Peptides against a protein of PDB entry 5HDT. Designs and how they scored, part 41

Target 1, 163 residues: chain A of PDB entry 5HDT
Amino acid sequence: MVVKTFMDMDQDSEEEKELYLNLALHLASDFFLKHPDKDVRLLVACCLADIFRIYAPEAPYTSPDKLKDIFMFITRQLKGLEDTKSPQFNRYFYLLENIAWVKSYNICFELEDSNEIFTQLYRTLFSVINNGHNQKVHMHMVDLMSSIICEGDTVSQELLDTV
Target 2, 163 residues: chain A of PDB entry 5HDT as posed
Amino acid sequence: MVVKTFMDMDQDSEEEKELYLNLALHLASDFFLKHPDKDVRLLVACCLADIFRIYAPEAPHTSPDKLKDIFMFITRQLKGLEDTKSPQFNRYFYLLENIAWVKSYNICFELEDSNEIFTQLYRTLFSVINNGHNQKVHMHMVDLMSSIICEGDTVSQELLDTV

## One batch from the design tools (peptide; aimed at target 1 F52 W101 N106)

Design b2_p25_2_s4 (made by RFdiffusion4, then SolubleMPNN; from b2_p25_2, 13 letters changed)
Fold by OpenDDE base, seed 2:
Parts: C-alpha cells; sequence; structure tokens
Structure b2_p25_2_s4 (fold): chain B 163 residues (1-163), chain A 25 residues (1-25)
C-alpha cells in the first residue's frame, strides 16, 4: 500500500505531499535502511526514489548524514541489477529508471562526502555494465553517470581511477 | 533533481506504468 501511494502521487499534489511527509521521513529510518529482508530493502529503495521524485527539487530530508545514508543505501540496492533474470529485476529496473530520470543523485553535490557517494555509485554501475546486460540498463546507467560528471565542478583522483 | 511540469509528470508515470507492465512489476 505504501509503495503504491508514492508511485501514484504527482509532484504538484501539495495536499497529499504534506499529508504523507511523516511517512516519507519514517521510511528513511534505520529500521528500513538496515532491514534484514532484501525484498523489503528493495521496496524501500523504490519508495525513496518516488519520494525524491515527488518532492523535487528539494528532498524532505534535512540531515546531510541522513541523505548520505539514503544514497549509499540506494547504491547498494543497484547491485541487484546484475541479474536480469531475477524475479525482482522489474523493481530494480524501476529504481534505476526513476533515479536516472529524476536525477536524484544531483542533490548529493550539496553533501560534504559527495565524492565518496559518487565513487561508490560508479563502482557499482560499472560492475553491472561490464556484465553485458540489456541495452536499457546500460543506457540508464550511462545517463546517470554522465549527468553527474557534466554537473560536477571537479572529479577526484579516486573517481578517475574508478572509471 | 528535476521538477516536472504536470504533463511531464503525467508522461513519466504513464511511461513507468508501461515499464511495470512489460517487466511484470
Amino acid sequence: as target 1 above (163 residues)
Amino acid sequence: MIKFSKEEDKEFKEYMSKVKEEYKF
């Protein structure tokens, strides 16, 4: 029910956005980010992706540490794209498509540890790209990485070593 | 992050609905 609520919500649904703000904040709690069930973590990631979409251009999360935790969490979920035959691939694809389209990671430029986040993202994405998966996965991953490079002021040596 | 117009947001949601159907979400 919660997943569907955010999936169906529009960016201009101000009344609904206000109504579900506390729920959005709750979904970013350690209870969900560190949930032992992999399927639950994936659904949480999808919800977080939709939350970023709905509340764009600003996230409802005000803590830089919380934002870092969320994006490191999402990055870890993207490893699930490695198996296109998985029954959960459709949800991983939804996650990738959403964050690539919304450019959710761009908010990380405001964070002190942005280079760490982007480095981990690139390592994760390249590990999947190198597996020779389908064209759509490659396209969205490349779009995501290219957007970050184009909007970034500088690239760390560590990030260059990753590429 | 991108703030969509009403039509862009609608288009995105419709597109994602098709994606979910295609991949049996």
Scores: peptide ipSAE 0.168, ipTM 0.772, DockQ to the pose 0.474
OpenDDE base, seeds 1, 3, 4, 5: peptide ipSAE 0.030, 0.029, 0.019, 0.153; ipTM 0.537, 0.554, 0.495, 0.755; seeds 1, 4, 5 fail the geometry check

Design b2_p25_3 (made by RFdiffusion4)
Pose (drawn by RFdiffusion4):
Structure b2_p25_3 (pose): chain A 163 residues (1-163), chain P 25 residues (1-25)
Amino acid sequence: as target 2 above (163 residues)
Amino acid sequence: MMKRMTEEEKEEWKEKVTEAKERME
């Protein structure tokens, strides 16, 4: 349910945003980012992605340590893109489609561990892509990774090597 | 960089949400 309302919510709806702001901050709790259930982490990941969409360009989570936990958590969930036969695949696709459209990972440019995040992101995407993915998956991955290079300060040799 | 969406981008996004809901059915 919370996934639907966050999916349907708009950047304009200041009323609903102030209302659900406390829930958005809570969904990033360590209880969810490390929940042992695969289905829960997936749902939480989709919420955090729209939470970044709704509140852009000013995200609610301000703590850099916490902001780091979220984007590494999201990268771990993108591993689910590999199983194109799973019934949960279209939800992983929605997650990919969202962070690609919103360019949510560009928030990490200011974090001290930006290179580790972007490098682990690139490795993951190149390790999950297979012949089961349509062009839309390929397109969203390029949009996601292109923004990090074009709009970033620099490209380390390590990140360049993952390509 | 991240930003607020334009009106055209919002329309496109509503279409994508509709399609995501259909895929999840």

Design b2_p25_3_s1 (made by RFdiffusion4, then SolubleMPNN; from b2_p25_3, 14 letters changed)
Fold by OpenDDE base, seed 3:
Structure b2_p25_3_s1 (fold): chain B 163 residues (1-163), chain A 25 residues (1-25)
Amino acid sequence: as target 1 above (163 residues)
Amino acid sequence: MMRKMSEKEKEEYKKWRKEQLEALS
């Protein structure tokens, strides 16, 4: 299973990173990003988060358009955080914790459409935040949003209006 | 900029990953 390969990989595994680079690129294909199965998409998102973790601070994806597609895809998956009683919630938490710790979204500052990506992220997070989330979930959500604000030094008016 | 994890964070994450891998098996 491809997702297990990346989940079990460490950040300092240089030989493995080179070996599985093609798999990382393949996982970002439209076949996986637009997969009809919701559970498959969630696993793909977690795997992509692991890929960003493994290759940090660089991403193996060189196309700005592909990076945008990936982060918009991940943002859509974060909607699943709204249901704390879901059997898949642990995987949504895994996704959130990963991208918060790695600061994966911060690579989007290199993209022309960074403001769009951050706006969608903030809208999504605020739409799913609820009192059913424990302190760790809230902490990771705050860390994720604050890291972007700190890195960017400014937030667009559109983003402020959505908050 | 994305970041690498500290050694302490790596240990915690490895434990979490192990649980996730077992759940997927």
Scores: peptide ipSAE 0.195, ipTM 0.772, DockQ to the pose 0.637
OpenDDE base, seeds 1, 2, 4, 5: peptide ipSAE 0.177, 0.188, 0.182, 0.177; ipTM 0.757, 0.766, 0.760, 0.757

Design b2_p25_3_s2 (made by RFdiffusion4, then SolubleMPNN; from b2_p25_3, 14 letters changed)
Fold by OpenDDE base, seed 4:
Structure b2_p25_3_s2 (fold): chain B 163 residues (1-163), chain A 25 residues (1-25)
Amino acid sequence: as target 1 above (163 residues)
Amino acid sequence: MMRKFTEEEKKEYKKWREEQLKRLS
């Protein structure tokens, strides 16, 4: 499975990073980002999260528009955190923990539409927070949002109003 | 900027990742 391939890869695995670069690029195609199967989209999101981890601090994607699409896509997947009883919750949890740990969204500061991305992220996170989440889930949500606030110099008023 | 892990963070992440692999497999 492609998910396991990227999960097992380390940041300093230079030979493997080069070998699977084309696969990383392929996973960001519209075919996967707009896949009709919700479970497939979740797996794609997890792979993309690992790709950002592996290639950090750089992203293998050269198109700013593609990066925006990816992070908007990941943000939409985070809605799955709302139902803590879902069979896929653990995978949504993995997605959250990964992107929080890596600070993946911080690359969005290089994009013109960073404020839009961050605003959607914050709105999504606050919309899914509920009493069913354990302390670790809350912690990673806070870590994810705090990292963006700390690094951001030009945060929009809309984002500030959301916080 | 996205995080490039320190050696300590790599060890911690590796343990976490192994736990996740067991849960998700």
Scores: peptide ipSAE 0.370, ipTM 0.868, DockQ to the pose 0.801
OpenDDE base, seeds 1, 2, 3, 5: peptide ipSAE 0.263, 0.356, 0.407, 0.356; ipTM 0.823, 0.861, 0.880, 0.862; seed 3 fails the geometry check

Design b2_p25_3_s3 (made by RFdiffusion4, then SolubleMPNN; from b2_p25_3, 14 letters changed)
Fold by OpenDDE base, seed 4:
Structure b2_p25_3_s3 (fold): chain B 163 residues (1-163), chain A 25 residues (1-25)
Amino acid sequence: as target 1 above (163 residues)
Amino acid sequence: MMRKMSEEEKKEYKKRREEQLKKLE
């Protein structure tokens, strides 16, 4: 199982990173990003998060457009954090926690469309934040946003006004 | 810039991973 493969992979497993590089690239294809099943999309997002975890501080994806697609995709998945009673909530939490720890979105500063990505992220997070979330969820959400602000030499005034 | 997880974060990740693996079974 592809999801398990990257989930079990250590960030220091250089040989495995090389071995599964092509698989990582394949998982970012439109086939997966635009998969009709929302549960599959969530699994894909988690897998992509793991890929960023494994290959950090660099992403294996060379195309700026692909990176944009990925992070816009991940951002859309984060909407699932809104319903704390969802059976998939723990998987959404997995996604959030992972990208917060890794600071995955921070690679977007290398992209021309970083402001668009960050804006969508902030809008999404603020839309899903609620009092039903536990401390860890709030912590990761805040950490994710704060990390971007801290490195935000390229952050637009519009984004700052949103915060 | 992205970063690798710390050792403490890796420990917590392992716990989370185990939870996710149960769901995948």
Scores: peptide ipSAE 0.548, ipTM 0.901, DockQ to the pose 0.599
OpenDDE base, seeds 1, 2, 3, 5: peptide ipSAE 0.537, 0.546, 0.547, 0.524; ipTM 0.900, 0.901, 0.902, 0.894

Design b2_p25_3_s4 (made by RFdiffusion4, then SolubleMPNN; from b2_p25_3, 13 letters changed)
Fold by OpenDDE base, seed 4:
Structure b2_p25_3_s4 (fold): chain B 163 residues (1-163), chain A 25 residues (1-25)
Amino acid sequence: as target 1 above (163 residues)
Amino acid sequence: MMRKMTEEEKKELKKWREEQLKLLE
């Protein structure tokens, strides 16, 4: 199973990283990003987060368009954080914690459409954040947004208005 | 720039990974 492969992989396993590079590329295909099953999409997002974790500080994806698709996809999955009582909340938490610690979105600064990506991320996070979230969730959400603000030299007015 | 996780972060993440792996079994 693809998901298990990357979840079990260590970021310092260079031989395995090379071995499963093509698998990582395959996972980012439209087949998975546009999969009709919501649960599958969540698993794909978690796996993508693991891929970024494993290959950090570089991403195995060379196409800017593909990177944009991935992060827009991940952003859409983060909407699932809204319902803290859902049975899949822990998977959404896993996704959030991973991308926050890795600072995965920070690779988007290399993209022309970074402002669009960050804007969508901020809108999504602010839309789902609520008092029902525990301290860790809040911490990761804030950390994720703060990291982007701190690293960004220029932020669009739209993004500033969102914050 | 993305960063590699620290050992402490990896340890905490591993707990969640183990849980997720169980769910996939």
Scores: peptide ipSAE 0.365, ipTM 0.852, DockQ to the pose 0.561
OpenDDE base, seeds 1, 2, 3, 5: peptide ipSAE 0.348, 0.355, 0.317, 0.339; ipTM 0.847, 0.847, 0.839, 0.842

Design b2_p25_4 (made by RFdiffusion4)
Pose (drawn by RFdiffusion4):
Structure b2_p25_4 (pose): chain A 163 residues (1-163), chain P 25 residues (1-25)
Amino acid sequence: as target 2 above (163 residues)
Amino acid sequence: AYRRLTDEEQEEWKEKAEEYHPYFD
């Protein structure tokens, strides 16, 4: 249910944002990012993605250490894109479509460990892509990775090598 | 950039997000 309200919420709705702001900060808790249940991490990942959409360009989570945990957690969930036969696939696709549209990962440009995050993101996307994915999956991955290069400060040799 | 969406982009996203409702019912 929380996924639907965060999905339907708007950047304009200042009222609902101030109301759900405490929940948004809570969903990033370590209880969720490391929950052993696959279905829970997926749902939490979708919420954190819309939480970044709704509150842009000013995200609620300010702690860099915590901000790092979230985007590495999201990258681990993008592994789920590989199984195109799973009933949960369309939810992983929603996650990919969201962070691609919103360019949420650009928040990491300011983090000290930005290169590790972007490198692990690139490796993951190139390791999950297969003949089961339609062109929309390919398109969203390019949109996601293109923004990191075009709008980033630099491209390390390590990140360039993953391509 | 990671920025605020325009009204048009918010509306387009709203339409797209409604397609995902059944997957989360």

Design b2_p25_4_s1 (made by RFdiffusion4, then SolubleMPNN; from b2_p25_4, 12 letters changed)
Fold by OpenDDE base, seed 2:
Structure b2_p25_4_s1 (fold): chain B 163 residues (1-163), chain A 25 residues (1-25)
Amino acid sequence: as target 1 above (163 residues)
Amino acid sequence: MFRALSKKEQEEYKKLAKKYYPYFD
């Protein structure tokens, strides 16, 4: 599985990073971002999350529009956290913990549409946070939001109040 | 703003990923 390949890849693996660069770019194509299968989209999101980890601090996606599409895409997948009984829940859990740990959304601060991205992220998180999740899920959500709030002068209190 | 993980953080992440590894088959 491609997901496991990226899960196991280290940031220091320059040879592998070069080898899988084209795959990383391909995974961000509209074909995958708009894939009709929900489970495929989740797996793609997990790959993209790890790609941000592996290639940090420089994501291989140079287009601001593409970066926006990716993070909006990842944000949409987080909605899947709402069903704790889904067989895919643990994969959604991984996605959440990954992005919370890596703080990949901090890339978005350099994008023109950062506020839109963060707004959608916060709305999505708050839409699922009260759906009977355990404490660990809540903590990851808090960690994710806190890292963005702490880093971003562009994230105003007014924005937070509107979500 | 966005940085690479330190060696220590990378090792911690490996533990994180290992926890979820069984769910990706």
Scores: peptide ipSAE 0.707, ipTM 0.965, DockQ to the pose 0.827
OpenDDE base, seeds 1, 3, 4, 5: peptide ipSAE 0.701, 0.701, 0.705, 0.706; ipTM 0.964, 0.964, 0.965, 0.964; seeds 3, 4, 5 fail the geometry check

Design b2_p25_4_s2 (made by RFdiffusion4, then SolubleMPNN; from b2_p25_4, 12 letters changed)
Fold by OpenDDE base, seed 1:
Structure b2_p25_4_s2 (fold): chain B 163 residues (1-163), chain A 25 residues (1-25)
Amino acid sequence: as target 1 above (163 residues)
Amino acid sequence: MFERMSEEEQKKYKEKAKEYYPFFD
């Protein structure tokens, strides 16, 4: 599975990163971002999360519009965290832990539509958070939101007041 | 800003990631 390939890849594996660069670009295509299968979209999101990890601090995506599409896409996948009884929950858990740890959403501060992205992220997180989540899920959600707030000199007070 | 993880942080992450391997084919 392609997901495990990126999971196992180190950020210092320059040769492998070069070999898989085209695949990374392909995974961000509309074909995958708009794939009709929910499970495929989740796997794609996990790959993209690891791609941000291994290519840090430079994402291989050069288009600001593409970056926006990717983070909006990842945000939509986080809705799957709501159902803790889902067979796919642990994959959603991985996605959450990755983006919280890697802090990949910090890339969005360089985007013109950063406020839109962060707004959707916060709305999504608050919509799915529930008492069924364990301590680690809550911790990752808080860590993710806190990292953006702490970094956000550009994050408007209006955004913070609305969420 | 978005930054590269340290070698130690990367190592810790990979250890955590391995816990999810059973959930991916």
Scores: peptide ipSAE 0.679, ipTM 0.959, DockQ to the pose 0.844
OpenDDE base, seeds 2, 3, 4, 5: peptide ipSAE 0.679, 0.677, 0.153, 0.679; ipTM 0.959, 0.959, 0.696, 0.959; seed 3 fails the geometry check

Design b2_p25_4_s3 (made by RFdiffusion4, then SolubleMPNN; from b2_p25_4, 13 letters changed)
Fold by OpenDDE base, seed 4:
Structure b2_p25_4_s3 (fold): chain B 163 residues (1-163), chain A 25 residues (1-25)
Amino acid sequence: as target 1 above (163 residues)
Amino acid sequence: MFEKFSKEEQEEYKKEAKKYYPYFD
């Protein structure tokens, strides 16, 4: 799987980062972001999450609109955390842990639509939280939200009211 | 803040990520 390729890639693997840059860009295309298969979209989201990790602190995507699309896309995938009994749950778990650890959503502070992105993220997270989630899932959710709040000089009152 | 991991953080993440490998086979 392409997912494992990015999962195994180190942040300082400059030769590999250059080699897979075009693939990283391709994975953010509308073809993948709007792919009709839910499982494919999840795998794409995991790839994108690792792409942010390996290319940190610079995302390879230069378009603000594309970045917005990506994070809105990832946010939509997090809805899959709702069903803890799903065979795909652990993939959603990985996605959550990655974005919480990497703090990739913090890139959005540079975007004009950061407030919209963060609002959707928080609403999504609170919508999927349930008693079936173990302590680690809750921890990652808290870490993800806390990282944004702590850095959020530009966080709107509307977002704070959502929390 | 979105930034490059320290060497220690990179190793920690790598170990954690490997736990998920069976779910991507």
Scores: peptide ipSAE 0.729, ipTM 0.968, DockQ to the pose 0.963
OpenDDE base, seeds 1, 2, 3, 5: peptide ipSAE 0.717, 0.723, 0.725, 0.727; ipTM 0.966, 0.967, 0.968, 0.968; seeds 3, 5 fail the geometry check

Design b2_p25_4_s4 (made by RFdiffusion4, then SolubleMPNN; from b2_p25_4, 13 letters changed)
Fold by OpenDDE base, seed 1:
Formats: structure tokens, sequence, C-alpha cells
Structure b2_p25_4_s4 (fold): chain B 163 residues (1-163), chain A 25 residues (1-25)
């Protein structure tokens, strides 16, 4: 499946990165971001997370509006972390671990609406945190939020007040 | 900014990714 193709791809795989660039762009289309199937959207989010990993430190998406759409989309998917007993939980965990490790949300600092994106991310994470989450889930959530705060030269006081 | 992995981190990440393979069949 396409998810595994991106999971297996290295950041230094220049030939493959060129080969799959069009697919990466296609996966960020409204067709997939607004797909009616929740499970499909989760798989798309996982692919997008890996795409950010693969192409780091440069996202293949050049449109600020598209980047905003993608990260708002990923943020919405993270709501699935709330149910630790869901059959899809491990995929949500993968998504969380990936974006925390890669620090992909830090791309958003270049966006005009970065504070909106970060605010939605924090609100989402705090809304899903529960005692059923193991230590690693909590750690990744903290890492994700802390990474953004540490680069907070552009983070508004309003965002800090919401934390 | 988001970051590119060191070679060691890349190998660690790939190793970790394989643990998720059963959930993406």
Amino acid sequence: as target 1 above (163 residues)
Amino acid sequence: MFRKFSKEEQEEYKKRNKTYYPYFD
C-alpha cells in the first residue's frame, strides 16, 4: 500500500523522492483531505506525515494555504488518539510519534496563520489526553508542544496564555 | 524548522517504523 511506500522511504532517497513527488502532491488534494471515509483520512494523514519526514527540511508543498490545510487536517486526525482501545489507535500513535519526531509542525512558523494552527493543535491534544494513554503517548504530546514553544520567537502571547 | 535526521536517527526511525507494519497491511 502507499502508506508503506512512504514509511520505507529514506530522506536521502533522492531518486525515489523525485519519482513520488507527484503522488505526494496528489495526496494533499482536497479529494483526500476531505475524503468521507474516516479510515482513509487517517491513512492519508500518515502518508502526509511521512512525506514531511522524507522531504525535510523542505516540504514539497509550496502554497501556504495548502500547508495550512494539511496541518489543520492532521490536527483533526489527532482527535482519534482519545480512544486507546480503538482498532485504529496504533495508526494514530504512528501519526503522533512521526510528527513529534520530525517536528513537522514547525514548518508552520512561516505561515501567517501559524498561531491559529498551533492553538488548534494544543486544544486538540489537551482534549484527547487521558489516563489511558501510556507514557510514550504523553511524551510525544509533550515533545510536540515543547518543540513549538522552544521556537516561539514568533509564538504569540495569546497562544501561550491558552496553554 | 523541522529537521532532517542524522544517519543514526534515520536507521532508528526505520527500525521503529517496522514495528508498525502489522497495522498497515
Scores: peptide ipSAE 0.579, ipTM 0.939, DockQ to the pose 0.896
OpenDDE base, seeds 2, 3, 4, 5: peptide ipSAE 0.573, 0.575, 0.421, 0.578; ipTM 0.937, 0.938, 0.889, 0.939; seed 4 fails the geometry check

Design b2_p25_5 (made by RFdiffusion4)
Pose (drawn by RFdiffusion4):
Structure b2_p25_5 (pose): chain A 163 residues (1-163), chain P 25 residues (1-25)
Amino acid sequence: as target 2 above (163 residues)
Amino acid sequence: MMRRMTDEEKEEWKEKVEEAKENIE
């Protein structure tokens, strides 16, 4: 249910944002990012993605250490894109479609461990892509990775090598 | 970079959300 409201919510709705702001900060809790249940981490990942969409360009989570935990957590969930036969695939696709559209990972340009995050993101995307993915999956991955290069400060040799 | 969405982008996004709901169901 929380996924639906965060999916349908708008950047304009200042009222609903101030109301759900405390929940948005809470969903990033370590209780969720490390929850052993696969279905819970997926749902939380979708929420954190829309939470970044709704509150852009000013995200609610300000702690860099915590902000790092979130985007690495999201990258681990993108591994679910590989199983195109799973009933949960379309939710992983929604997650990919969202962070690609919103360019949420660009928040990491300011983090000290940005290169580790972007490198692990690139490796993951190149390791999950297979013949089961339609062109929309390919398109979203390019949009996601292109923004990091075009709008980033630099490209390390390590990140360039993952391509 | 991240920013607020335009009216046209919001409209497109609502269409994508509708399709995403259908695909998940």

Design b2_p25_5_s1 (made by RFdiffusion4, then SolubleMPNN; from b2_p25_5, 11 letters changed; failed a check: too like the target's own chain)
Amino acid sequence: MMRKLSEEEKEELKKRREEQKKLIE

Design b2_p25_5_s2 (made by RFdiffusion4, then SolubleMPNN; from b2_p25_5, 10 letters changed)
Fold by OpenDDE base, seed 4:
Formats: sequence, structure tokens, C-alpha cells
Structure b2_p25_5_s2 (fold): chain B 163 residues (1-163), chain A 25 residues (1-25)
Amino acid sequence: as target 1 above (163 residues)
Amino acid sequence: MMRKMTEEEKEELKKWREEQLKRIE
């Protein structure tokens, strides 16, 4: 299974990274990003997060439009963090922790639409944050947003208004 | 720029990953 393959892969396994490169590219297809089942989309998001983890500091995706689609997709999945009592919360936590540690969104600085992506991320995170989240969740949310601000050096007015 | 995870981060993430893998199997 594709999801299990990338979850179990180590970032230093160069031979495996080369072997599954085409699979990583295929996972970003519209078939997966627009899948009608929300649980499937969450698994896809986690797998994409693992792909960024494995191939960091470079992403295997060369198309700017595809990268934008991926991060807008991941951002939409992060809405699931709102319900801390949901059965899938641990998987949403995995997604958050992964992208926070890897600083996956920071690759978006290479994109023309980086401001749109970051704005949507911030709006999403602030919309779902609540008192039910433990310290680790809050920490990862803050780290994710802070890393973008620090690397960006400048923040758009729209992004400032979001905070 | 994205970064590779430290060994400590990898080990912590592995705990959550293993739980997810059990659900997929």
C-alpha cells in the first residue's frame, strides 16, 4: 500500500527514495487530491507529508502549480484538528507534527502564490485552535507559523490582518 | 527551505507512525 510505503521509509534510504519517486509523483494526482472520502484524503495528506519529510530539503514535485495544489490540499485537511475527540485526531496530529518539524510549507517561498498559501494556512490554524488542544499541538502550530514568518523576512498586510 | 528531521524527532514521529501503520494493515 502506498501510504504504508512512505510512512515506513527513512529519509536516508537513497535507493528506496529513487525507487519510489514515481509513486510519490503519482500520489499528487487529482485522483487522490480530490478523492470523495475524507478519511482517504487524510491518509493522502499524511503520505504527502511523509514524502516531503523523506525527500527534504528538496521536493520531488517540479510543477509550481502542483505544489500549490498539494499545500492548499494539506491546509484543507488541517481543519480536522478542530475536534480533539474525533477518532481520526491522532492522524491529524501526525500530519501537523510532521509538517511542523520538516518545515514543509517553507518550500512554498519558491512559488508565486506563496502569500495565498500562507494566508490560508494561518486562517485555518487560527480557526481550529481551541482549549482542547494540548501543549504539543499548540507548540507545533506556533512553530509552523513562526518558521514561515522568520524565513519570509517580510509579511504581507493580508497575512498580518489574519493574525 | 525544508529540513531533514533530527534523530530525536524521527524517533518521536516513529511512535505515531507505528500506530498509524497498524490501522492500515
Scores: peptide ipSAE 0.369, ipTM 0.841, DockQ to the pose 0.537
OpenDDE base, seeds 1, 2, 3, 5: peptide ipSAE 0.341, 0.359, 0.365, 0.340; ipTM 0.833, 0.837, 0.839, 0.820

Design b2_p25_5_s3 (made by RFdiffusion4, then SolubleMPNN; from b2_p25_5, 13 letters changed; failed a check: too like the target's own chain)
Amino acid sequence: MMRKLSEEEKKELKEWRKEQLKRIE

Design b2_p25_5_s4 (made by RFdiffusion4, then SolubleMPNN; from b2_p25_5, 10 letters changed)
Fold by OpenDDE base, seed 2:
Structure b2_p25_5_s4 (fold): chain B 163 residues (1-163), chain A 25 residues (1-25)
Amino acid sequence: as target 1 above (163 residues)
Amino acid sequence: MMRKMTEEEKEELKKRREEHLKLIE
């Protein structure tokens, strides 16, 4: 199983990283990003987060268009954080915690459409954040957004209106 | 730039990862 492979992989395992590089590329295909099953999409998102974790500080994806698709996809999955009582919440938390620690979205600064990606991320996070979230969830959300603001040279008016 | 996780972060994530893996096995 592709998802399990990357979930168990360590970021310092260089031999394994090389071995499964093609598998990482395959997971980012439209077949997985546009999969009709919501649970499958969540698993794909978690696996993509693990791929970024494993290959950090570099990403195995070289196509800017593919990177945009991936992060727009991950952003859409983060909407699932809104329901803290969902049986899938722990998986959404895993996704959030991973991308926050790795600062995965920071690779988007190299993309032409970075402002669009960040705007959508902020809109999504502010739409789902609520008092039902525990302190760790809040911390990761704040850390994720703060890191982007701190490293960004310019912020679009649309993003400023969102914040 | 993205960052590698610290050992402490890896250990914390490992706990959650193990829970997640049980759900997909």
Scores: peptide ipSAE 0.385, ipTM 0.854, DockQ to the pose 0.560
OpenDDE base, seeds 1, 3, 4, 5: peptide ipSAE 0.377, 0.393, 0.102, 0.373; ipTM 0.853, 0.856, 0.683, 0.850; seed 3 fails the geometry check

Design b2_p25_6 (made by RFdiffusion4)
Pose (drawn by RFdiffusion4):
Parts: sequence; structure tokens; C-alpha cells
Structure b2_p25_6 (pose): chain A 163 residues (1-163), chain P 25 residues (1-25)
Amino acid sequence: as target 2 above (163 residues)
Amino acid sequence: MYRRLTPEEQEEWKERAETYHPYFD
């Protein structure tokens, strides 16, 4: 249910944002980012993605250590894109489509461990892509990775090598 | 950059997100 309201919510709705702001900060809790259930981490990942969409360009989570945990957690969930036969695939696709559209990962430019995050993101995307993915998956991955290069400060040799 | 969406982009996203309602029912 929380996924649907966060999916339907708008950046304009200041009222609903102030109301659900405390829940948005809570969903990033370590209880969720490390929950052993695969279905829970997926749902939480979709929420955190819209939470970044709704509150842009000013995200609610301000702690850099915590902000790092979230984007590495999201990268681990993008592994789910590989199984195109799973019933949960379209939800992983929604996650990919969202962070690609919103350019949420650009928040990491200011984090000290930005290169580790972007490198692990690139490796993951190149390791999950297969013949089961339509061109929309390919397109969203390019949009996601292009923004990190074009709008970033630099490109390390390590990140360039993953390409 | 990570930014606020324009009204047209917000509407486009609203229409796209409605297709995902069944997957979260």
C-alpha cells in the first residue's frame, strides 16, 4: 500500500509530503535495508526511489553515511533485473525506470565514496543485462549511467574500465 | 542533474506510473 501512495504522490503535494516525511525517513532504517526477506527489500527500494522523486531536488535523508547505505542497497536490488521470468520482474523494472528518470544517483556526487558507488552500479548493470531484456531496459540503463558521466565532476579510470 | 520535475514531466510520470498499479496489488 505504501508503495502505491508514494508512486502516486506528487512533488507539488506539500501537504501529503510533510505528513509522510517521517515515514520516508523511517523506511531507510537499517531494519529494512538488511531485511532478510527478498520481497521486503524490493518494496522498500521502490519507496526510497519515489521518496527521492517526490522531495527533489532536496532529499530528506541528510546523513552522508546513511545516504551511502541507501544507494548501495538499491544497487544490490538491481540484481533482480536479471531474472526476467520472475513474477517480481516488473517491480524491479519500475525501480530501474524510476531511478533512471529521476537521476537519483546524482545525489552521490557529493559523497566521499562516490566512485565505489558508481563503479559497483556499472558492474551490476553490465552483469544483469541479457537477451531477456527489451530496449526499454537498455534505454533506462543508458539514461542512468549517462547522467553520472555528463553531469559528474570526473570519471576515474576504474569507472571508465567497467565500460 | 538531480532536480525538480516540470509539470509536464510530472504528468508524464503519473501516466506511466499507473501501469504499475496491478504489480503492486

Design b2_p25_6_s1 (made by RFdiffusion4, then SolubleMPNN; from b2_p25_6, 13 letters changed)
Fold by OpenDDE base, seed 4:
Structure b2_p25_6_s1 (fold): chain B 163 residues (1-163), chain A 25 residues (1-25)
Amino acid sequence: as target 1 above (163 residues)
Amino acid sequence: MYRKFSKEEQEKYKKEAEKYYSSFE
């Protein structure tokens, strides 16, 4: 699977990064972001999460509108964390852990619509948090939210009040 | 901050990611 290719790719693999750059750009197309199959969308989200990891600190997406679309897309996928008994749960778990470790959402501070993106993220996370989640899931959720709050000079009071 | 991982962080992430390999088979 393509997702495993990106999972195994190192940040220092310059030749591979160049080879898969076009695929990385293609995965962010509307074809994949608006794909009707939820399992496909989840796999795409995991790929995008690893793409942010691999190409850090310079994500290959240069369009602010495209970046917004990607992060709103990833946020929507996180809804799948609510069902801990789903056979796809571990993939959602990976998505969460990746974005918490990579801190990719912090790219959004450079976007005009950062408040909208962060608001949707926080609302989604609090919507899916439940007692069925183990300690590690909770830890990643806290790490993700804390990283944004700590770095955010642009975090609005409205966003803070939403939590 | 969104940044490139240190060597130590890269190794930690690699080990953690391996836990999920079977989920993507």
Scores: peptide ipSAE 0.743, ipTM 0.971, DockQ to the pose 0.962
OpenDDE base, seeds 1, 2, 3, 5: peptide ipSAE 0.742, 0.743, 0.740, 0.741; ipTM 0.970, 0.971, 0.970, 0.970

